# Designs tried in a protein design run: peptides against a protein of PDB entry 5JXT. Part 25

Target 1, 319 residues: chain A of PDB entry 5JXT
Amino acid sequence: SLLPKKEINVYIGMSEMQVKWYQKILEKDIDAVNGAGGKRESKTRLLNIVMQLRKCCNHPYLFEGAEPGPPYTTDEHLIYNAGKMVVLDKLLKRIQKQGSRVLIFSQMSRLLDILEDYCVFRGYKYCRIDGSTAHEDRIAAIDEYNKPGSDKFIFLLTTRAGGLGINLTTADIVILYDSDWNPQADLQAMDRAHRIGQTKQVVVYRFVTDNAIEEKVLERAAQKLRLDQLVIQQGRAQVAAKAAANKDELLSMIQHGAEKVFQTKGAFGTMAEKGSQLDDDDIDAILQAGETRTKELNARYEKLGIDDLQKFTSESAYE

## One batch from the design tools (peptide; aimed at target 1 E67 T74 L78)

Design b2_p14_5_s4 (made by RFdiffusion4, then SolubleMPNN; from b2_p14_5, 8 letters changed)
Fold by OpenDDE base, seed 1:
Structure b2_p14_5_s4 (fold): chain B 319 residues (1-319), chain A 14 residues (1-14)
Amino acid sequence: as target 1 above (319 residues)
Amino acid sequence: SLTKARLARLAELA
């Protein structure tokens, strides 16, 4: 029988470089961030800010002029300049030692390019699929990864490309490097490993940048998922879950943690204390804290009815 | 050395 999957949100502090770039993004559009644009602020401008902040949470090298060079090199700077990479680097060593294989999903193909360089730098054998991968190359990559005795440890996938009905049950670990706004896209990604033919306990690690926009992306996705579940259970007509955040919701999401980011001169949390020198005990502490916060997050939404979830603006969750 | 994909990305960002 297929075992239930274990899902853990892994809350990760920003590196010093991420804090500097996050500040720079907010400062560039400070009038919009402060709500000074009022009703005149375009939804498009707010969406662009959200996109830049999400890029920063993934890796600062997604911005022009952020990567050190020329010459451009692959070295430890690729890891220590992004909190998610620091945690990923330690977690992958543990996953490999336990004899597991891992799927890594992202929304951003340009992040997969960084992860390819990381894999080469660490000597991890990998496969890759994104939205531009030809059908034949996609089949070949899946077959190579799933081959009995395959030496491929990592599969790098864009969430949407990986969601398209493929079987990757030869992996037992799933890392969501970032989250989709639609929780169903992430579930479809997890179901590539959590499917008939899986023989191991599937564990899903969802990376979330702490004190940043990604916490609000996660909350919105959790609200939507709970609403979708309740609508199905109650047989109510699809209350069109307002798929698109309104301007006030987007502004609230952008403002989340912004003050603390502006006050911060270095990195956040464990990234400030240890940076790239995280040990196994630090990883265990991060995973344990993440498991606790995941249970608390789920418990908040399980108590809410349809009417509460429909009225639930991002502001009321923190009062 | 940089991967072909990352080299292409860096060329787009330059």
Scores: peptide ipSAE 0.163, ipTM 0.810, DockQ to the pose 0.085
OpenDDE base, seeds 2, 3, 4, 5: peptide ipSAE 0.069, 0.044, 0.082, 0.030; ipTM 0.715, 0.704, 0.737, 0.674

Design b2_p14_6 (made by RFdiffusion4)
Pose (drawn by RFdiffusion4):
Structure b2_p14_6 (pose): chain A 317 residues (1-241, 244-319), chain P 14 residues (1-14)
Amino acid sequence: SLLPKKEINVYIGMSEMQVKWYQKILEKDIDAVNGAGGKRESKTRLLNIVMQLRKCCNHPYLFEGAEPGPPYTTDEHLIYNAGKMVVLDKLLKRIQKQGSRVLIFSQMSRLLDILEDYCVFRGYKYCRIDGSTAHEDRIAAIDEYNKPGSDKFIFLLTTRAGGLGINLTTADIVILYDSDWNPQADLQAMDRAHRIGQTKQVVVYRFVTDNAIEEKVLERAAQKLRLDQLVIQQGRAQVAAAANKDELLSMIQHGAEKVFQTKGAFGTMAEKGSQLDDDDIDAILQAGETRTKELNARYEKLGIDDLQKFTSESAYE
Amino acid sequence: EPRYPTHIKKREEE
């Protein structure tokens, strides 16, 4: 029995420093922010703003010249200058206290570099797979974290790095520092720990910058994830739109018994006998429209799970 | 003892 995973959006604010940088990004190209300029502009200008705001929502130190002036030290400012780091510090502290281990995923390798400095600062044992990591390296990294009684606690990965089917069930908590544009990428990261061999409840925390660009980014991905489900759930429709033996058999046998019973004429003919007054015609049209409504209202309301014929129906016996 | 950041050192090398 594999427990369904708990996915939680943790909505996070921004530090005073992030606001300064967030405003500068928006100011440096305020024209494109207000939707100015021609409609012919290539997508490049706006996408550059998206990248900067994404970096800003992650950590201000991703911008050169942002960390406090030289010389550079690795201290508490690495935590309190990014809202996500403040939430993560207490979250990681609580995770270790309850005997849990955690996989931390990110889109940007430069952010895992910042998380490396954090792990060394707090004394956390950790592993890293980068996507810019050799094959033999990440095999060892997987094994190190999966070793029984492992020294490690945090596993730092990029959402895409490892490839398909790698197993990290020795962890039961997943933290998505930032989200991906395609939902299947984040869902695959969660299934590094949420797969066969996982014994404990898998909990996934997704850091989202509330009232900023990442909240809006998230809605789109949730929509694209909903669209994918509808396509997959309806993937049986085109193969259903020939005729089975039973379908052909049912068409022939339908009402055949009543035909054999009949010596004279059938229904509409036996009761009225090829002569029809106005009242008889009106009853035929009223009964037909009624049947037509009930038939259409029954089938136009159905779903794929009702129309889909099982392959075992072809096993006529 | 103050330690210099690895993420800054990698950036300088690039």

Design b2_p14_6_s1 (made by RFdiffusion4, then SolubleMPNN; from b2_p14_6, 7 letters changed)
Fold by OpenDDE base, seed 1:
Formats: sequence, C-alpha cells, structure tokens
Structure b2_p14_6_s1 (fold): chain B 319 residues (1-319), chain A 14 residues (1-14)
Amino acid sequence: as target 1 above (319 residues)
Amino acid sequence: APRRPRYILRREAE
C-alpha cells in the first residue's frame, strides 16, 4: 500500500540582501502599500507589487543588478544571499546522505536557472523541465531520471510543467521552493512522486518565507483547498471560489510583515543567528517548528465552514 | 575560471 505523504511547511527567514530588496520594493510603491491610493489604486499595481515580493522571497538575483559583478561568477554568494538557498543547501546534503532522490518545484523558470547554477556549483547531477521544454526533451529527461541506477539526484521542474501526468516515483522527496496560488497545482506536483510504484515514504517540504507575503499566499491556498473540499462534500457547485484576490486582499497580503521588514537591520530569524553556518541541529529545529506550524495551520481551516472560508480573514497586518 | 552563471546568460539573451 502507498504510505500517506508527509507534508511540512518549512518557514525560512530572509537573508540580509532579501530584506534590503524587500524594503526597496515596498518603498518604491509606499503610497500603495499604505493604502493611500484608495479606490483609485490599480489592481494591476498591487499585483505587480505581489509578484516582486514573491520574487524577492525566492531569490534577490531575480532582479537586475542584484548579483555581484561584473565579472559575474557562481560562488557561495548564490547561497547565502537567499534564505531558501541556505536551507536547501543543508537539506539536499542530508537527503543525499540518506540515499533519497528529490524533485524541486518552482513557479519561476528563472529560479530554475539559478538552481541549475547551484547544482553545477555543488556537483549535483540533475534533470530539468519547464514550460519551454520540447516534448521530446521532456520524455528524455524523465527517462534519464527514472532509469535504474540513474546518477541524477535532482529533478528541477516548474510546478505547472511537472503537474502534467508524469511519473517520478523514483524520487521520494519533494521540495516546493514556492507555492502556487492554486493549491491543486502543488498537489498535482506532489502526486508525481506520491503515486502507484512509490516504495518509500514521500516527504514534501514546502518552503515559506517567514514574516513575508508568502505566508499569506500559503494561507489563501490552504483556505481555497478546504473550501474546494467542503464544496465537493456538500454538493454546493455554486460556491465558485473567488478566482482572484480583490484589492483589499492584495493590500493586506502586501502589508503582512512589512513593518517588521522596515525595522529589520540584517537578516531574519535563524538566518540572522547562523546565516550560512546552519548545522544539522539547526535544520532539525527548523523542520520541527515547521511541522508544528503546519499542524496549527491545518487545524485552523478544518474548523471553518463554507461561509467563513469565503471571507478573506485579514488577521491584522500588525499581529 | 569561475563559470559564468547561466541565469545571467539567459537574462542577457532575452
């Protein structure tokens, strides 16, 4: 029988460079962030801010002129300038020692470009698929990864490209480097490893930047998933989950953690304390804290009815 | 020589 997948949200502090870029994004549109634009504020402007903040949470080198250089080189700065990369680097070393194989999903093909450079820099053998990968090259990459005795440790995928019906049961670890707005896309990605033919316990690590917009992206995705489940169970086909966040929802998401980000000098949390010097005990502590917060998040939404799940609960941006 | 990052090369090609 297929073992149930274990899902853990991994809450990760921003690096010093991420904090600086996150501040810069908010400051550039400070009037919009403060809600001063009122009814005249463009939904498109708020969506653009959300997208820039999500890019920052993934890696600051997704912005032009963020990387050190010229000359541009791959070095340890690729890791320590992004909290998710610091945790990923330690986690992959553990996963490899355990004799596991890993799928890494992202929404951003440009992040996969950074992850390719990281894989080469660490000497990790990998495959890659994104939305631009030709059908033949996609088949070849899947076959190369799945072959008996494959030396490919990592598969890099965009969430949408990886969701398309493929079998990757030769991996037992899934890392969601970022989250989709549609929780079904992430589930479809996990189900590439968590499928008939899997012989190991599948573990899913969902990276979430702490004290940032990604917490609200995750909460909204969890709310939507619970709503979809209740609609199916109750036969209420008319509960169209509001497809897109309204302006007030987007503003609340942008404001989440913004004050603390503006007050922060340096990095956040374990990134401030240890930076790139995270050890195995620090990783265990991050995973344990993440498992606790994941249970709490799930328990919050399990108690809500359809009418409550249709309301965007803006917990105050100041809590 | 340190390898030039692929993420830079792809950005410059766009």
Scores: peptide ipSAE 0.434, ipTM 0.896, DockQ to the pose 0.689
OpenDDE base, seeds 2, 3, 4, 5: peptide ipSAE 0.165, 0.400, 0.270, 0.346; ipTM 0.784, 0.887, 0.835, 0.866; seeds 2, 4 fail the geometry check

Design b2_p14_6_s2 (made by RFdiffusion4, then SolubleMPNN; from b2_p14_6, 8 letters changed)
Fold by OpenDDE base, seed 5:
Structure b2_p14_6_s2 (fold): chain B 319 residues (1-319), chain A 14 residues (1-14)
Amino acid sequence: as target 1 above (319 residues)
Amino acid sequence: MPMRPKYIERREAE
């Protein structure tokens, strides 16, 4: 029988470079961030801020001029300048040692470009699929990954491209490097490994930048998922969860952790203490803390009714 | 020579 998937949110601090770029993004639009634009502030402007902050949470090299150079080279700086890469680098070593194979999903094809350079730098054999991958090349990549005795350890996928009905049960680990606004897209990604034909326990690691916009993206996704489940169970199909965040929701998401980011000199959390020197015990601590916070997050939304889940509660933004 | 990062090459091609 297929074992239930284990899902763990992995809460990761920003690197020093990420903090600097996160501050710069907020400062550039400080009036919008402070809500000073009132009714006149464009929803489009807030969406742009959200997208820049999410890029920063993924990797600062998604911004021109963040990378060291010229000359531009792939080296350890590709890892230590992004909190998610530091955790990924340690986690992949463990996964490989266990004889597991891994799917890495992102919303951003440009992040997959960084992950390709990382794979080459670490000597990891990989496949890649994104939204621009031709159908024939997609089939070839899947077949190459799934073949008996495949030397491909990693599959790099954009969440939506990877979600398209394919079988990747030859992997047992799923890393969601970032989250989709639609939790169903992430579920569809997980279901590439967690399906009939899987022989191992599927483990899903969801990377979440701590004290940043990604926590609110996660909360909103969890809220929406629970609402979708309740609507299906109650037969109330017409309760279209307002698919798009309103202006006040977007503003609250942008403001989450912003003050602490402005006050921070250097990196956050375990990234401040250990940086790239994270050991196996540090990873175990991060995973255990993540498992606890994941249970707490799920328990929060399991108790809510449809009417409560339709309200974006900003109250959790100031704790 | 260290290889030029693919992420830079792709960004410059867009």
Scores: peptide ipSAE 0.371, ipTM 0.885, DockQ to the pose 0.631
OpenDDE base, seeds 1, 2, 3, 4: peptide ipSAE 0.030, 0.217, 0.252, 0.249; ipTM 0.696, 0.840, 0.848, 0.847; seed 1 fails the geometry check

Design b2_p14_6_s3 (made by RFdiffusion4, then SolubleMPNN; from b2_p14_6, 8 letters changed)
Fold by OpenDDE base, seed 5:
Structure b2_p14_6_s3 (fold): chain B 319 residues (1-319), chain A 14 residues (1-14)
Amino acid sequence: as target 1 above (319 residues)
Amino acid sequence: MPKVPRYILKRLAE
């Protein structure tokens, strides 16, 4: 029988560079961040801020002029300038030592470009698929990864391109480097490894930047997933989960952690103490804390009914 | 084909 997948949210602090870029994003649109635009503030402007903050949480080199150079070199700076890369770098070493193989999903093809440079830099053999990958190249990449005795350790995928019906049961670890606004897209990504033919315990690591926009993206995705499940169970097809965040929800998400980010002079959270010098004990502590917070998050939403889940999208602005 | 790594693209743009 297929073992249940284990899902762990991995809460990661921003690097010093991420904090600086996060501050700059907020400062650039400070009037919108403070809600001073009121009814006149465009939803499009708020969505743009959210997208820039999510880019920052993934990697600061997603911004023009952020990467050091010329000369442009692939070096340790690619890792230490993003909290998620620091954790990824340590986690992949552990995964490899365990004889596991890993799928890494992101929403951002440009982040996969960074991860390709990282794979080359660390000597990790990989495959890649994104939304621009030709059908033939997609088949070839899947076959190359899945072949008996494949030396490909990592598969890099965009969540949507990787979600499309492929079998990747030759991997047992899934890393969601970021989260989709639609939790079903992430589930479909996990189900590429967690399917008939899997012989190992599938473990899913969901990276979440702590005290930032991504925590609220995760919460909203968890609310939506629970609501979708309850609607299906109750046969109430008409409870269209309000698919798009309203302006107030977007504003609340942008404001989450903003004060603490402005007060921070260096790295944040887990990155403040050890930075890039995380050891195996630090990783174990991060994973244990993540497992606890994951249980707490799930327990919060499991107790809520449909009506509560629909209201909570408005009240989470004040916690 | 694997996408050209960013480091190669950057070197080609220099």
Scores: peptide ipSAE 0.169, ipTM 0.759, DockQ to the pose 0.174
OpenDDE base, seeds 1, 2, 3, 4: peptide ipSAE 0.072, 0.236, 0.088, 0.085; ipTM 0.693, 0.829, 0.706, 0.729; seeds 2, 3, 4 fail the geometry check

Design b2_p14_6_s4 (made by RFdiffusion4, then SolubleMPNN; from b2_p14_6, 6 letters changed)
Fold by OpenDDE base, seed 3:
Structure b2_p14_6_s4 (fold): chain B 319 residues (1-319), chain A 14 residues (1-14)
Amino acid sequence: as target 1 above (319 residues)
Amino acid sequence: APRRPGFILKREAE
């Protein structure tokens, strides 16, 4: 029988460089961030801010002119300048030592380019598929990863490309490096490993930048998933249609943690205390805290009815 | 070689 998947949100502090770039993104559009545009503010402008903040949460080197150089080097700075990379680097060592194999999903193909450079730097053998991968090359990459005795440890996928009906049950660990606005896209990605033919406990690590836009992306995704489940159970298929955030929702998401980001000198949380020097105990603490917060998040939305789940519960960005 | 153009790989062992 297939074991239930274990899903853990991994809450990760920003690096010092991420904090500086996050501040810069907010400051550039401060009038929009403060809601000064009111009803006249462009939804497109708010969506652009959200996308820049999500890029920052993934890696500051996704911005032009952020990466140090020339010379441009693949070195430890690729890791310590992004909180998610610091945690990923330690987690992958543990995963490999356990004899597991890992799928890493992202929404951003340009992040996969950084992860390829990281894999080469650490000597991790990998496969890659994104939305530009030819059909034949996609088949070849899947077959190379799934073959008996494959030396490929990591599969790098865009969530969209990975969601397309493939079997990757030769992996037992799934890392969602970022989250989709549609929780069904992430579920479809997880279901590449969590499928008939899997013999191991599938563990899903969802990376979430703490005190940032990504917490609100996750909350919205959890809310939508619960709503979709209730709509299916009640036979009310028409209710699922409010997939797009309104302006006020986007503004609330942008404002979440912004004050603390502006007040922060240096990195956040464990990234400020340990940086790239995370040990196994630090990882265990992050995973345990994540498991607790994951249970709390799920329990919050399980108690809500359809009418409550259709409203964006803006907890104040300041409470 | 790095995937990103113009990058120099520094290995920890070099």
Scores: peptide ipSAE 0.345, ipTM 0.857, DockQ to the pose 0.039
OpenDDE base, seeds 1, 2, 4, 5: peptide ipSAE 0.334, 0.072, 0.222, 0.197; ipTM 0.878, 0.697, 0.789, 0.800

Design b2_p14_7 (made by RFdiffusion4; failed a check: a repeat of another design)
Pose (drawn by RFdiffusion4):
Structure b2_p14_7 (pose): chain A 317 residues (1-241, 244-319), chain P 14 residues (1-14)
Amino acid sequence: SLLPKKEINVYIGMSEMQVKWYQKILEKDIDAVNGAGGKRESKTRLLNIVMQLRKCCNHPYLFEGAEPGPPYTTDEHLIYNAGKMVVLDKLLKRIQKQGSRVLIFSQMSRLLDILEDYCVFRGYKYCRIDGSTAHEDRIAAIDEYNKPGSDKFIFLLTTRAGGLGINLTTADIVILYDSDWNPQADLQAMDRAHRIGQTKQVVVYRFVTDNAIEEKVLERAAQKLRLDQLVIQQGRAQVAAAANKDELLSMIQHGAEKVFQTKGAFGTMAEKGSQLDDDDIDAILQAGETRTKELNARYEKLGIDDLQKFTSESAYE
Amino acid sequence: SDEKPLFVKRREEE
């Protein structure tokens, strides 16, 4: 029995420093922010703003000249200058206290570099797979974290790095520091720990910058994830739109017994006998429209799970 | 820590 994973959006604010940088990004190209300029502009200008705001929502030290002036030290400012780091510090502390281990995913390798300095600063044992990591390296990195009684606690990955089917069930908590544009990428990262061999409840925490660009980014991915489900669930419809033996058999046998019983004429003909007054016609049209409504209202309301014929129906016996 | 951050060193190397 594999427990369904718990996915939680953790909505996070921004530090005072992030606001300064967030405002500068929006100011440096306020024209495009207010939707100025021609409609002919290429997508490049706006997408550059998206990248900067994404970096800013992650950590201000991703911008050169942002860390406090030289010389550079690795201290508490690495934590308190990014809202996500403040939430993560207490979250990781609580995670170790309850005997849990955690996979931390990110879109940006430069952010895992910042998380490396954090792990060393707090004394956390950790592993990293980068996507810019050789094959033999990440095999050892997987094994080191999956070793029984492993020294490691945190596993730093990029959402895409490892490839398909790698197993990290020796962890039961997943933290998505930032989200991907396609939902299947984040969903695959969660299934590094949420797969066969996982014994404990998998909990996934997704850091989202509330009232900023990442909240809006998230709604779109949630929509695209909902669209994918509808396509996959309806993937049986085109194969259904020939005729089975039973379908052909049912068409022929329908009402055949009543036909054999009949010596004279059938229904509408036996009761009225090829002569029809106005009242008889009116009853035929009223009974038909009623049947027509009930038939259409029954089938236009159905779903794929009712129309889909099982392959075992072809096993006529 | 009074040590220079690893992510700054890597940036300088680029």

Design b2_p14_7_s1 (made by RFdiffusion4, then SolubleMPNN; from b2_p14_7, 7 letters changed)
Fold by OpenDDE base, seed 2:
Structure b2_p14_7_s1 (fold): chain B 319 residues (1-319), chain A 14 residues (1-14)
Amino acid sequence: as target 1 above (319 residues)
Amino acid sequence: SSQVPRYVLRRLEE
């Protein structure tokens, strides 16, 4: 029988470089961040800020002039300059040692480009599919990954491209490197491994940059998922569940953790304490804390009715 | 050593 998937949010501190770039993004549009534009602030401008902050949470090398060089090198700096890469690097070693195979999903094809360099640097054999991958090349990559005795450890996918009904049940671990605004896209990605033909316990690790915009993206996705479930259960056709974030919601998301980011000199959390020198106990602590916070997040939304879930609860941007 | 990051070069070869 197919076991229920285990989902764990992995809350990760920013590296020093990420903090510096996050500050620069906020400072560049400080008037918009402070809400000084009010009703006059462009929704498009706020969406752009959100996208830059999400890029920063993924990897600072997604910005022009961020990567050290020339000469450009593939080395440890690719890992230690992004909190998610530090955790990924330790987690992949554990996953490989246990004889698991892993799907890594991102919204950003440019992040997959960085992950390819990382795979080469660590000697991980991988496959890749994104939105630009030709149909024949997709089939070839899936077949190469799924073949008996495949030496491909990692499959790199964009979340939307990986959602296209493919079977990847030869993997038992799913890493969501970032989250989709639509929780159904992430579920569809998980369902590539969590499907008929799976023989192992599927574990999903959702990476979330702590004290950053990604927490609010996750909360909003969880809220929407619960709302969609309740709407289906009650037989109510509510169009509201699919509504894009409004300006005030986007502003609240941008402001979340911004003050603490401005006050911070260096990295956040375990990244400040250990940097890239995480041990197995540090990873276990991160995963345990993540499992607790995941249960708390789910429990928060399970108690809410449709009317409560339709309201964006602006918990204070500073709490 | 490259004048461009390797991940950028791969994207230009596609």
Scores: peptide ipSAE 0.171, ipTM 0.808, DockQ to the pose 0.267
OpenDDE base, seeds 1, 3, 4, 5: peptide ipSAE 0.118, 0.092, 0.243, 0.160; ipTM 0.789, 0.767, 0.801, 0.812; seed 4 fails the geometry check

Design b2_p14_7_s2 (made by RFdiffusion4, then SolubleMPNN; from b2_p14_7, 6 letters changed)
Fold by OpenDDE base, seed 5:
Structure b2_p14_7_s2 (fold): chain B 319 residues (1-319), chain A 14 residues (1-14)
Amino acid sequence: as target 1 above (319 residues)
Amino acid sequence: SSETPAYVLRREAE
């Protein structure tokens, strides 16, 4: 029988470099961040800020001129300059040691490019599929990954490309390096490993940058998922979940943690304390804290009705 | 050592 999947949000502090770039993104558009643009501020501008902040949460090298060089080198700086990479690096070592195989999903093909450099640097064998991958190459990559005795440890996928009904039940670990705005896309990604033919306990790790825009992306995704579930259960087909955030919601998301980011010198949380020197006990503590916060997040939205879930309440996270 | 990041070179080769 297929075991229920275990889902854990992994809350990760920004590196010092991420904090600096996050500050720079906010400062560049400070009038928009402060709401000073009023009615004249375009939704498109706010969406662009959100996308830049999400890039920063993924990896600062997604920005031109961020990578140290020339000369450019693939080295430890690729890891320690992004909190998610520091955690990923330790987690993948554990996953490999336990004899698991892993799917890594992202919204950003350019992040997969960085993850390829990382895989080469660490000597991890991998497959890749994104939106540009030809149909024949997708089949070949899937077959290579799924073949008996495959040496491919990692499959790198964009969430949308990996969502296309493929079977990857030869993996038992799923890492969502970032989240889709549509929680159903992430579920579809998880279901590549969590389906008929899976023989292991599927574990899903969702990476979330702590004290940043990604917490609000996660909250909004959780809210939408609960709303979608309630609409299905109640037969209320007419409750179209507001698919797109409004300007005020986007502004609130951008402002989340911004003050603390401006006040911070250096890295955040465990990244400030240990940085790249994370040990196995630190990873266990991060995973345990993440499991607790995941339960608390789910419990908050389980108590809400349809009418409450239709309102973006920043405050409902603190009650 | 390269004048271009390795991940950029891969993307340009695709």
Scores: peptide ipSAE 0.224, ipTM 0.792, DockQ to the pose 0.286
OpenDDE base, seeds 1, 2, 3, 4: peptide ipSAE 0.043, 0.031, 0.196, 0.019; ipTM 0.482, 0.639, 0.794, 0.564

Design b2_p14_7_s3 (made by RFdiffusion4, then SolubleMPNN; from b2_p14_7, 8 letters changed)
Fold by OpenDDE base, seed 5:
Structure b2_p14_7_s3 (fold): chain B 319 residues (1-319), chain A 14 residues (1-14)
Amino acid sequence: as target 1 above (319 residues)
Amino acid sequence: STKTPAYVLRRLAE
C-alpha cells in the first residue's frame, strides 16, 4: 500500500549576502515598498519586486554581478552565499547516506543552472528537465533516472515541467526548493514520487526562507489549498479562489520581514550562528522546528471557514 | 540617508 507522504516546511535563514541583496532590492524600489505610489502604483511593479525578493531567497547569484569574479569558479561560495544551499548540501549528504534518491523542484530554470554547477562540484550524478527540454530528451532523462541500478542520485526539475504526469517513483525524497503560487502545482510535483509504484515512505521538504517574502508565499498557498479543499467538499463551485493577489496583499508580502532585514547585520538565525558550519544536530533541530511550525501553520488554516479564507489575514505581519 | 522603509522607521520609533 502507498504510505501517506510526510511534508515538512524547512525554515531557513538568509546568508549575509542574501540579506545585503534583499535590502538592496527593497531600497531600489523604496517608494513602492512604502506604498507611496498609492493608486498609481502598478500591480506589475509590485509583482516584479516580489519576483526579485523570491530570486534573492533562492540564490543571490540569480542577479547580474552577484557572483564573485573574475575568475568565475564553482567553489564553496556557491553554497555559503545562500541559506537554502547550506541546508541542501547537508541534507543531500544525509539523503544519499540513507540510500534515498531525490527530486529537486524549483520555479526557476536559472536556479537549476546553479544546482547543476553544485551537482558537478559535489560529484552528484543528476538528470534535468525544465520547460525548454525537448520531449525526446525528457523521455530519455526519465528513463535514465528510473532504470534499474541508475547512478543518477538527483533529478532537477522545474515544478511545472515535472508536473506533467511523469512517474518518478524510483525517488522517495522530494525537495521543493521554492513554492509555486498555485499549491496544486507543488502537489502535482510531489505526486511524481508519491504514486502507484512507490515502495518507500515519501518525504517532502519544502524550503522556506524565514523572515522573508517566502513565508507569505507559503501562507497564501496554504490558504488557497484549504479554500480549494473546502470548495470541493461543500460543492460551492462558484467560489473561485482569488487567483491573483491584490496590490495591498502584494505590498503586505513585500513588507513582511523587511524591518528585521534592515536591522540585521550579517546573516539570519542559524545562518548567523553557524553559517556553513552546520552539523547533523543543527539539521535535526531545523527539521524538528520545521515540523512543529508546519503543524501550527496547517492548524491555523484548518479552523478557518470559506469566508475567512477569502480574506487576506494580515495578522501574521505583527508576530 | 538610510533607505529604510518609512513604515519600518515608524515601528522603530514606537
Scores: peptide ipSAE 0.051, ipTM 0.544, DockQ to the pose 0.011
OpenDDE base, seeds 1, 2, 3, 4: peptide ipSAE 0.027, 0.014, 0.036, 0.016; ipTM 0.517, 0.517, 0.546, 0.490; seeds 3, 4 fail the geometry check

